# Ledger of designs, part 43: peptides against a protein of PDB entry 7Z53

Target 1, 150 residues: chain A of PDB entry 7Z53
Amino acid sequence: PRIKNQADCIPFFRSCPACPGSNITIRNQINALTSFVDASMVYGSEEPLARNLRNMSNQLGLLAVNQRFQDNGRALLPFDNLHDDPCLLTNRSARIPCFLAGDTRSSEMPELTSMHTLLLREHNRLATELKSLNPRWDGERLYQEARKIV

## One batch from the design tools (peptide; made by RFdiffusion4, then SolubleMPNN)

Design b2_p14_8_s2 (from b2_p14_8, 6 letters changed)
Fold by OpenDDE base, seed 3:
Structure b2_p14_8_s2 (fold): chain B 150 residues (1-150), chain A 14 residues (1-14)
Amino acid sequence: as target 1 above (150 residues)
Amino acid sequence: MRTLHPEDQDQDPN
């Protein structure tokens, strides 16, 4: 690298270009997201992420919530588990990690954080109500039916 | 551990 002092650097990486070696003159990134309206910003576009976003400790079909903090008894987004967490790197004294959501940008702006929090709360509300209406439904069905409504 | 997508692993050679 041209910059030798990297003590205070935050790592940034460019996305790989799509269709290398073609006659396409416009550079586009490879798309790894779902191309249809499926609330992937809440549930993720890949199975491993989707599983990490779920509360797998019970059969209530709920999304995972923050275990350290609440907003006047209301759920907050869970924290992510990044190796080089930019939220931890930018404010080392606070020791607050970035939030985990289907969209990796959930911690870039308070507006995004708030919207993801609201959608998480709505999913969990729906799953809870669906459980009340359908006591025999398992956690997978509750999760999928709540997801269909969101 | 969250891993980067292969699409986001392009590192600058410099």
Scores: peptide ipSAE 0.000, ipTM 0.263, DockQ to the pose 0.027; fails the geometry check
Fold by OpenDDE base, seed 2:
Structure b2_p14_8_s2 (fold): chain B 150 residues (1-150), chain A 14 residues (1-14)
Amino acid sequence: as target 1 above (150 residues)
Amino acid sequence: MRTLHPEDQDQDPN
């Protein structure tokens, strides 16, 4: 980030400007996401993030879920592991970290959190059902096939 | 608020 002293700052960061090849005077941002509709909000646009979003402890092709909290037995988004977690800065008393999702904005508004939670649940439901239908599929195939459906 | 993940650090020139 341009401003490195965050002690006196609200953690709002402007996106980096794209370098226009043409004489376009309108400031545009660099897109760090995949440019096609691929549910990257769920799965991430980069391999390291995609891996962190997965439950790698088994071969069920599931996304990672919250290990501390559940919603009446239903999965919630896992927490992120950020050094300077902006969610912890917002409400210091609650001490709830930001959620980890393909979209980094998953914690900015409840609507996004809810949608990401639903899509995570749907992926895991699909992967579970696909495993039932195809017992010989490994975790990678289950994950990818569920991802294709979502 | 904008969250920077480690994988995004290489894209931030500032």
Scores: peptide ipSAE 0.000, ipTM 0.194, DockQ to the pose 0.038
Fold by OpenDDE base, seed 4:
Structure b2_p14_8_s2 (fold): chain B 150 residues (1-150), chain A 14 residues (1-14)
Amino acid sequence: as target 1 above (150 residues)
Amino acid sequence: MRTLHPEDQDQDPN
């Protein structure tokens, strides 16, 4: 390594490579986060995060939404509660915290922010429609069924 | 900071 002082290094590890079946020189990574396409960028890949992303105040199966801002009545991503919030450090005047999403990069790229916002809205729309169609469904079922569709 | 299982980690040669 070029850096001799390990204290200056960030302990970052990359994912294991998938076994190549051919003379392909391109390194493919093994997906170790999820076993299937489950929109983990929206819902998270870990249970604690997934729970934080949900609106647990009711049984509607909704994702949590921003409580400070909205877009013409439409939901925005909720804010995270980071101890050392980098978003607050980068723009101290705006005082806008980082967004909470399944993908931690949701605040780094406006494109991701937009897509996560859209998918959050779509989930909540689906959950609402599913509730209308199935009044007896509880919040967990609504959430999971909406998640399957997204 | 999210930690990966050691079995899911590969060493960076750089």
Scores: peptide ipSAE 0.000, ipTM 0.249, DockQ to the pose 0.023
Fold by OpenDDE base, seed 5:
Structure b2_p14_8_s2 (fold): chain B 150 residues (1-150), chain A 14 residues (1-14)
Amino acid sequence: as target 1 above (150 residues)
Amino acid sequence: MRTLHPEDQDQDPN
């Protein structure tokens, strides 16, 4: 159903109509955010966010990981840097910020957090393996090739 | 301001 009150809506469009031909009256719908299914929940749909999600300190093509916590040596999602961080406001004693991911809901549900963590780990695993197989590849190529596989 | 995630909006923008 359509949102009736559009005054409080953010003008963000995910899909748009597509007509395959002039002789066809069927209105199809295509993705308006990205050109294809590209795991934007992991990598973001905007270039600035995509860059913030990357580890830019080296040429390994890795996604950024948490610097405070690990899961038995395994990577966790990095923290976001929000001015009024709702995660910090929820539990002020724990002092745990919201996670940074391509999906802004990554901190709303443990299930989403876990899935995004797994996909981040998989990307970093792939990038690491690709670096091993192709030592001459730079960080951009490693990142893009790992992203294509995910 | 509550931001609705794109996945929470299954409506056609037209």
Scores: peptide ipSAE 0.000, ipTM 0.246, DockQ to the pose 0.026; fails the geometry check

Design b2_p14_8_s3 (from b2_p14_8, 6 letters changed)
Fold by OpenDDE base, seed 3:
Structure b2_p14_8_s3 (fold): chain B 150 residues (1-150), chain A 14 residues (1-14)
Amino acid sequence: as target 1 above (150 residues)
Amino acid sequence: MRTLHPEDQDQDPE
C-alpha cells in the first residue's frame, strides 16, 4: 500500500458492479434500495433495518427515538450500533455514535440529520393522532397507516 | 449486525 500509516485510515470500499449486458459499456452499481417513492430514507429498504427503526416495546406504531438526548423535549434520531462506527472513529473524545435512519447517510451532514429528525417526528405525530382517532388499531396498522401518509 | 450484502465483502485486491 502507498499509505504506510493505516492507524488513522477510515476504510472505504467500492460498490459492486451490476452485471453489464453484452452492449453495456458503462459500469453501474447494483441497486440495493427501493426504486419507488416509499420514504425508504425513513423506513429503510430492508426488513431487518425497518424492524430496528421501530419502537417494538409497545403497540403505538412509533419509530424508535434517542434514549440519551432530546431537543427541548422533542425526539431525536436513535443511535446506530455499528462495530466500526465512523462517528466514534472521527471524534473519540465526544463518544457520540452515528444516527440510525433508513438512509445510511443520516449523519453525513447536519442538514440530512435535521430532515431525518423532522420525518421521524412527523411519523410519530401521525401515529399518535391515528391512535387517538382509532383506539382499536394495533401497532402494526398504526405504523403502516402513518407510513402511507408520510 | 448489519448483514453486509455479499456485495460489500469484495475487498478490492489492491
Scores: peptide ipSAE 0.000, ipTM 0.257, DockQ to the pose 0.027
Fold by OpenDDE base, seed 4:
Structure b2_p14_8_s3 (fold): chain B 150 residues (1-150), chain A 14 residues (1-14)
Amino acid sequence: as target 1 above (150 residues)
Amino acid sequence: MRTLHPEDQDQDPE
């Protein structure tokens, strides 16, 4: 190995390979995070994160939105509450924290940020429409049904 | 620090 000092290494583990077919030359990984396409990039793959991504102040089934900034009245991703926020360290003048999203890379790539923002808006739109169509639905049902559509 | 679950330590043999 080129790196002689193991202390300089960040432990990073590869996903287990899926069972290759006899003619598959490309290594495919097993998805161990989710069993189906569930938009976990938006909603998170872990329950604590999923809860933090939700607006729990009401029973509308909405995702949490930014409280400081809006785009012409449209929602933006909420900020995370990181102790050592790398976004605050990177640009001290702007003092913009990292975004909270299902994908931790939401603040690393503007394209990803945009997609997460779009999908957050779409979820909230869907949840709002579903509430209008189904006034008796609770916040959990609204959230889950919107999530299934996204 | 995300504590990687010990089960995520699948040693890729390559």
Scores: peptide ipSAE 0.000, ipTM 0.242, DockQ to the pose 0.023
Fold by OpenDDE base, seed 2:
Order: sequence, then structure tokens, then C-alpha cells
Structure b2_p14_8_s3 (fold): chain B 150 residues (1-150), chain A 14 residues (1-14)
Amino acid sequence: as target 1 above (150 residues)
Amino acid sequence: MRTLHPEDQDQDPE
């Protein structure tokens, strides 16, 4: 397990409450995710995050990938740039930041990390194939069409 | 680029 020292604090954040109506006495949480099935775990639910998840250095419609590590030449999730990175707190010696994905929980469990990585790879595969089939498509169209397939 | 292996994630200093 990544967390071996039980004396270390784990940073948990409480969800923000939804606006109470005049007759609503129950505290509801604000939904920070999209309400429809859109692979928001890969692409994010907010525009700023979605942009950060994209490779904006070219017009290939690709998602951003890790710049430090690969899996036998295969892409990994990019690292996040958090001020108080919980992944750095759990294993200070490894100095491995949390992964950046559409879902902030992408680094909490290896299974989540693997699934997010798989979907990132699939998006990039699809975008590459779509570019081959449609050379005239720009990066935005490639990204959106790959996203629709994922 | 370095290949990241699962063992690289669990190396706690002795």
C-alpha cells in the first residue's frame, strides 16, 4: 500500500453544499461533475481542466501525456501540479506527483490509474487514426470526434 | 523517458 504510516494525515475535503431553498432542510452537495455519460473521468467536467488535459502543442487532437515516464514506450497520464499534492505526501521518497485526469481520484487506486491510462491511450489512438482517415480535420475536430467514440 | 514500474511506487526509504 502507498500509505504505510498511519500517523500521517490524509487530506480530505468536504463537498460544498448546494443552495438551500426555502423549504429544503436537507444539506445537498453541489455536483461538480457532468450529469451525462461523457467520459468526464478522462476529459474533465470543466473547460479549464479539459484544456489542461489536452496536448495543445499541435493540431492532432491528442491528450497530454507524462513527460517523465512511459510504460515500455506507451503513454502514461501526465502529472498534476498541485501545491499540496497528496501523492507526494503519501510517498515522500518516490517523489511521484498525482496524475492529472478528468477525475481527481485517478491516483487514489492503481485500478483507477490503469483505467484512466487505458482511456487516455485509446483517445490518442483514435485521434491518430482519425487524422489518418481525415487529413483535413483540425485538432479540435479530431479531439471532439475521438471523445465521442470513447 | 524512464519506464515506470509498479515497484517504483512503493519504495519507502528503510
Scores: peptide ipSAE 0.000, ipTM 0.155, DockQ to the pose 0.033
Fold by OpenDDE base, seed 5:
Structure b2_p14_8_s3 (fold): chain B 150 residues (1-150), chain A 14 residues (1-14)
Amino acid sequence: as target 1 above (150 residues)
Amino acid sequence: MRTLHPEDQDQDPE
């Protein structure tokens, strides 16, 4: 069904309509986020978000991780800092905020949360291994090279 | 939260 109330919608726009020419009545779709498949669900499609997703406290090229919780020593997605956080509103007693990821839907379903967590872990694993192999690489290079592999 | 993603349009709003 078409969403009737847009006030509670996540502003996630992936495609835009395009008309290729004056004589073609066929509506085409173009990518509205990035020019190619670039794992933007992990890294964000905009520079400010991409920066917020990074661990900027060191030069290891890592993504930011949860500071309150871990899964048997394994990283979890960091929490977002949303005004009127819908995750906090859903269960006020649990006091668990929504997760921060490149895709704003990362907290909608446990499956999405798990996939984003997996990809975050993989990036951080890759960045760590790349640092071991290339001790002279800075955090930016480590991040970008890990991102290329993911 | 409701999503505008086409793949999620077939999912019932929780």
Scores: peptide ipSAE 0.000, ipTM 0.221, DockQ to the pose 0.026

Design b2_p14_8_s4 (from b2_p14_8, 5 letters changed)
Fold by OpenDDE base, seed 5:
Structure b2_p14_8_s4 (fold): chain B 150 residues (1-150), chain A 14 residues (1-14)
Amino acid sequence: as target 1 above (150 residues)
Amino acid sequence: MRTLHPEDQDLDPN
């Protein structure tokens, strides 16, 4: 079936139709962004975004974190850098930009923000522990191994 | 309106 009313839809596309064979008229769906399950909501589906989501200031394999706010010492999602940032337009006095994540919807609902924050924290926890266990690992290996676990 | 990432635009049915 095709969604008729797209006005109430969030423009986030992850799947496309696929026909498994010429002899079968059954329409299936495939993941059009990345692998079926790869935590792309955390890491992004493209290399430029993935790089922007990483803390590249060191070799600890960490994801980027908020530089203005913390949750009782715990990391929060970094802010995005958007022209005409809709989060800034929502409450001009608070001056809180939208969050940067692999999923552009990370700022749409507090529940999504929370889940993305938890996954970011888990990645950074894993990378930190992996660094402790493997002091000779560089930042790229730490990031990739933590990503594999998440 | 937020600018969509490239991955969000590739499958726009419109």
Scores: peptide ipSAE 0.000, ipTM 0.201, DockQ to the pose 0.034
Fold by OpenDDE base, seed 1:
Structure b2_p14_8_s4 (fold): chain B 150 residues (1-150), chain A 14 residues (1-14)
Amino acid sequence: as target 1 above (150 residues)
Amino acid sequence: MRTLHPEDQDLDPN
């Protein structure tokens, strides 16, 4: 159970350890990222996250985009729906949730946010162009082919 | 502590 006392201590939690063998004395954490050059920072490293990052309302193979805000007509990263959203907790007056991306750090630095936004836009651009070139492709193929290009 | 994304919750030992 998590420590609920916020007055006397700061509840830091370590990542889960990787236990490849019993004779290893150096603790390493589990790597939750892929080891491939697969743009997992955009698409996620696991299938559930990858699905959440997709626009599943159509067959255009697009990534999900922000539904509340745009950048002069350009797409922004969608918001996450965390129960205890650290972005909302950090600045309660702004009431801006954290962004959802393949990398959970997408909201930690503006540089990361911008890069994730650019890559999201590029994916959606590619998927749109691929749809234009290949009208018979379904949403899954469009998504995967755009992902391969990114 | 930051709330973990649902996919990352298994990485939290507590």
Scores: peptide ipSAE 0.000, ipTM 0.211, DockQ to the pose 0.038; fails the geometry check
Fold by OpenDDE base, seed 4:
Structure b2_p14_8_s4 (fold): chain B 150 residues (1-150), chain A 14 residues (1-14)
Amino acid sequence: as target 1 above (150 residues)
Amino acid sequence: MRTLHPEDQDLDPN
């Protein structure tokens, strides 16, 4: 590598390439995170993260929402609990932590923040409606069925 | 620190 001091490096790794059977020179990566379209950007690809993204205080199958801020009564993404929160370091005056979402980039781009917020709201809407239609469904089923729809 | 899964490592020799 050009940089000899490893302390100056961020450990990024590329995904494994897919092996096309053609003369296409464009490198395609293998998706090793999820095997299907499951909105992992919202729900996460790992069980611990997925659990942290959920509202586990009840059996409504809802995603966790921001406890400090709302948008005219509408939910916002919950804040993450990072030890060294880069969002807090970037803007110390606002003191807004990074958002918790399935995609870690949710705090890097406002567009992603907006989309994640929208999908979170949609999930919670769906879960609420599903609960109304199916009062006997537990929180896990509500969550999974809403997730399937999103 | 998010631990990268070994499967996410670069296996491209190029």
Scores: peptide ipSAE 0.000, ipTM 0.240, DockQ to the pose 0.024
Fold by OpenDDE base, seed 3:
Structure b2_p14_8_s4 (fold): chain B 150 residues (1-150), chain A 14 residues (1-14)
Amino acid sequence: as target 1 above (150 residues)
Amino acid sequence: MRTLHPEDQDLDPN
């Protein structure tokens, strides 16, 4: 490798290519995202991620929120649990992990972080209001109906 | 593992 000191390197791997059908010579990556406009940036494109984004401790249909920090009493995105967390690697003294969202880029820029935070707050607001209007709805229905509105 | 989005460019790790 051209870089000799690898102690502070961020792990970065090239994506797998999609196989062309016949005479296509353009290299494209495999698409792992949903093909629908379904707010996958909030809810994820895979079931394991979607489950991790939910507050499963109750039947309120809420998304998970940060347990360590709040913004003047308002919810923030939960932290991710990455083995080699790039946010922890860039500033080891702060010890602040990357945020968990449906989009893995949620911590790349403050603008993305803020938008994901707003959408998380909106989902939780909607789920709370839907629970008030429909007390007999379970957590799954509340989550899905709030998701349909977002 | 980070999933690349269609707008993201991959870098050759070699």
Scores: peptide ipSAE 0.000, ipTM 0.279, DockQ to the pose 0.024

## One batch from the design tools (peptide; made by RFdiffusion4, then SolubleMPNN)

Design b2_p15_1_s1 (from b2_p15_1, 8 letters changed)
Fold by OpenDDE base, seed 5:
Structure b2_p15_1_s1 (fold): chain B 150 residues (1-150), chain A 15 residues (1-15)
Amino acid sequence: as target 1 above (150 residues)
Amino acid sequence: DKPFYEYEDAETYYE
């Protein structure tokens, strides 16, 4: 859909290079990316990072979420813990650290931040539903099954 | 929304 009220929105565009008649169409769409993002990057390609991205405080198979901020009640990516946080140095007044994600560029590219956030929410939604369907599953099983579905 | 499936046991695969 075309963005009507752009005051509080990030303007994303989508291009279609293979439209009928060899025409290229560019449209404004919410949560549309011009580049492919591998969903696996939400989980981290390395096991140490993958563990840091998980909520290990329970057996619900959830990914970790931001503990300080939410987006209108919805989850945000957790913050990283960098000694020399480039995000803090870029804008000292904002005092917002970089996000922790499978892709280190998540804080540098708003498109990646948005996509990672959405997939984070989707994973946690799936894990929650899987828990209700399979109450005896532990956190590891819930996490892995949700990851497979995403 | 994505479909969800109940698993009867730990060895069951989703469709």
Scores: peptide ipSAE 0.010, ipTM 0.440, DockQ to the pose 0.023
Fold by OpenDDE base, seed 3:
Structure b2_p15_1_s1 (fold): chain B 150 residues (1-150), chain A 15 residues (1-15)
Amino acid sequence: as target 1 above (150 residues)
Amino acid sequence: DKPFYEYEDAETYYE
């Protein structure tokens, strides 16, 4: 989540409401928002799943994104590759498979899907910025540091 | 909570 409107405030901060007029930075506010979510839902709690959620085609520390669809140029969650894909089975005509995420329920609950998508985008944004700030960092370092911020 | 800055000892941190 990003705060674009200076009039927007976070009424429920860790200890107090956070507004742009305060000394609390936008980064702090974003981190506070992400802290309300278990990051394991995005990154996976098991190493095999975590690896499958990463973009292993480069050393940029990125999470994998959907290879078929985008949302106005913005990334979407990658599709899973299940033999008996429950998402395909529930709506045969749609032919949309389940999304791959740290939580298998990501495709079952739109609120989870949206949150995972936002955090995916934020991670990749952070990893990109970290690469610019730290050009010598490899993909693992970029991934881990971005993960810590999210 | 992390500031956005360049780390000086990136190589030593992750070896």
Scores: peptide ipSAE 0.013, ipTM 0.456, DockQ to the pose 0.025
Fold by OpenDDE base, seed 4:
Structure b2_p15_1_s1 (fold): chain B 150 residues (1-150), chain A 15 residues (1-15)
Amino acid sequence: as target 1 above (150 residues)
Amino acid sequence: DKPFYEYEDAETYYE
């Protein structure tokens, strides 16, 4: 993941009120925001899934995007292809299939969906820029380099 | 390891 602000720290307190005895530990810890997002949720942790998440129709190193819908011209997650699609069964009127992402929970939590979408867009943006900077790179190189940056 | 860029336009990317 790309480090945006290494100076950004988040303080938090941790206590152990239920500890046996008289010992109560209170800690004030500060965590720097270096990489709070695990991009593996976007790319998938298994190779078969990772391949399914990629756009293999060209050598641009892009992740697959939704072919039916866009958000004001911006990419959305692709739909999965499930025989028994739980998303379709949940709301039959909407008829929106489950999204395909590295995290199987992508369609279960809007927060995850939004994050996946943003990272998808960022990857594709990076891949596009990398293609411009490195026109001789093939799709695999573009994909991997963009993945490293995200 | 090669950097993520190989060509001269790398600086323009970060502008």
Scores: peptide ipSAE 0.014, ipTM 0.463, DockQ to the pose 0.019
Fold by OpenDDE base, seed 1:
Structure b2_p15_1_s1 (fold): chain B 150 residues (1-150), chain A 15 residues (1-15)
Amino acid sequence: as target 1 above (150 residues)
Amino acid sequence: DKPFYEYEDAETYYE
């Protein structure tokens, strides 16, 4: 679905705006958040960031997941390693650091955090299925093919 | 939203 009122929109990633205050339907909102050609919000727009978002401990082509917490066995975004973590500074009682994602605003908006988490899970699901279908593919091939499908 | 693909001779990709 096309977002018509761009005046109240914020940049979601690159050229695609997100309109949390828009009067679009929930379904349109979901479609707007998932129908992207550019998935830089998940994978990162810069190569160093993209590498840091990947699980490089194996050849499964997976994105990195949180090593401290899970959501009923399901993956969460990994934490970033910032010296001056704004998430820790703004809420000292929560003691939850900022998440690492392709979009640096992932921890600023819960909607972005949730969507990035879902797309992280989808990528890893796709990579797992591709590994099953093509067991000879290495991690790079699996990662790239899964990224193309997302 | 692309379908899953099965590719034969995956090693040929890197030849």
Scores: peptide ipSAE 0.014, ipTM 0.437, DockQ to the pose 0.023

Design b2_p15_1_s2 (from b2_p15_1, 8 letters changed)
Fold by OpenDDE base, seed 2:
Structure b2_p15_1_s2 (fold): chain B 150 residues (1-150), chain A 15 residues (1-15)
Amino acid sequence: as target 1 above (150 residues)
Amino acid sequence: EKPVYYYDTAETYFE
């Protein structure tokens, strides 16, 4: 490698080529991800957490939303239920608990909170549209397909 | 049944 100190490098993997099997000089790439933003942080890395982030009260494939607050009618992240909630301890007068999200840092950084909120809304929007297009899909299918698009 | 959406569209995913 050109850079000898690999400890300072951020590893990236090149996508697989889409080879047509002919002598073509242009190397195309497989479009594995259609979204510009990696939304993996929204859905959780562990299955128990992923299930807790979903709205399991229906078969719409939605992510859970806040039941106490909205932003001009738009969804906010649901609250977590922690015994020693650091958000409650930080400002006891506000009494606002930490949000539940795929990334535990969602309530620690306002930028992450905003990003998670936007992606939550986009997922639910996509799931809703997918339901209208595919009425026979169950909640699991809607959730997975929306997750793939986000 | 087949889904009626497209992954390779930049603006819309629906037909």
Scores: peptide ipSAE 0.009, ipTM 0.361, DockQ to the pose 0.022; fails the geometry check
Fold by OpenDDE base, seed 3:
Structure b2_p15_1_s2 (fold): chain B 150 residues (1-150), chain A 15 residues (1-15)
Amino acid sequence: as target 1 above (150 residues)
Amino acid sequence: EKPVYYYDTAETYFE
């Protein structure tokens, strides 16, 4: 190989191309997403985090919501439980902890907070409707199916 | 059993 010192290399992988037809001038990758909107930032990329983002108190397949505050009756993101919570430290008078989401930047960027809140509400709406349509589904099935739709 | 899905827009829900 041209570069012998691989300790300085950054792992980089290229996705496989999709070749649907002839005379294609634009290279497209294979779509591995199950939904149109990539909401991976809402659900978390790791299993422990994903479980913490869920409401495990029932079999409704819901994401966890804030237990202290609502927005005109609508759900808000749940709070995280951080040692030396930076959100509490930046404004001690407000006493508002950082939000818990799949993306740790959710409390740092208001635009992400809004998006995560909307997608959380949408997931819970979908899970509720799916429960009505499929009453025999358990919480895991409801959660996974709603996640696929989001 | 075959799953049944209900589709609605986020805009209508969050009005």
Scores: peptide ipSAE 0.008, ipTM 0.312, DockQ to the pose 0.023
Fold by OpenDDE base, seed 5:
Structure b2_p15_1_s2 (fold): chain B 150 residues (1-150), chain A 15 residues (1-15)
Amino acid sequence: as target 1 above (150 residues)
Amino acid sequence: EKPVYYYDTAETYFE
């Protein structure tokens, strides 16, 4: 790279180049996701947390969703139940607790909140589709299969 | 559109 002083910079690298043709001077890039989101952070790496993240009220294999709020009809992350909830302490007037997620940082970083929300929605979508395709599957099977796909 | 799911020796989820 041309920039030699990289000590105080956040490194950012482009994807591999792609040349469309010999007579084309425009350099294209291969579009690829080089960053990965570990789905285990959505589901919880520990069994107690993983169970708390699931909707155990039925056999649909769904992740738990917020029971108070929705995003234009779409699911949001459920709230946690923390003693001395830092989210409540940060903005006392809003009275919005922290979200429950596999990553405790989800409530601290809106980007993580959004990603967890999207993956929660995707899981529930997949579980719903799997239920439609496999009506005899129980909640555990639906949950596990959806998790594998995500 | 609803996908087609197959669970065989190979992991094919949706077509």
Scores: peptide ipSAE 0.008, ipTM 0.376, DockQ to the pose 0.023
Fold by OpenDDE base, seed 4:
Structure b2_p15_1_s2 (fold): chain B 150 residues (1-150), chain A 15 residues (1-15)
Amino acid sequence: as target 1 above (150 residues)
Amino acid sequence: EKPVYYYDTAETYFE
């Protein structure tokens, strides 16, 4: 890659192109409720962040999940630990901190939150299945293999 | 290559 330091990069999501009905050479984005996301953003681009996103309390290769809330038994994104949490400041009565995710924008848009939540759940599902199929795999291998699949 | 996923609003996945 041209940029060696990933910290110098800005994570960007590009919309899918709309299919032209003619010989239009201009690329237009598809107008839909959905967009596409690089799943790699779920895991964090920096190693310290990536570690913080993992459940390191066991050898199951899981991503960390919210410890306060669940969605009918399904996992939600963990909360971040920010000194001046903008999410807490936005609505003081709600008292909901910002989510911790690989994409720093995860708490800015419900769509991103949903996508990260989905992929977190999928990762943990895959890691769980991989553990059942490969009982001798440690947490690191489970995490990496699940990450490769996602 | 990196996988690409399509996503929608929360109600799509949190029903």
Scores: peptide ipSAE 0.000, ipTM 0.201, DockQ to the pose 0.028

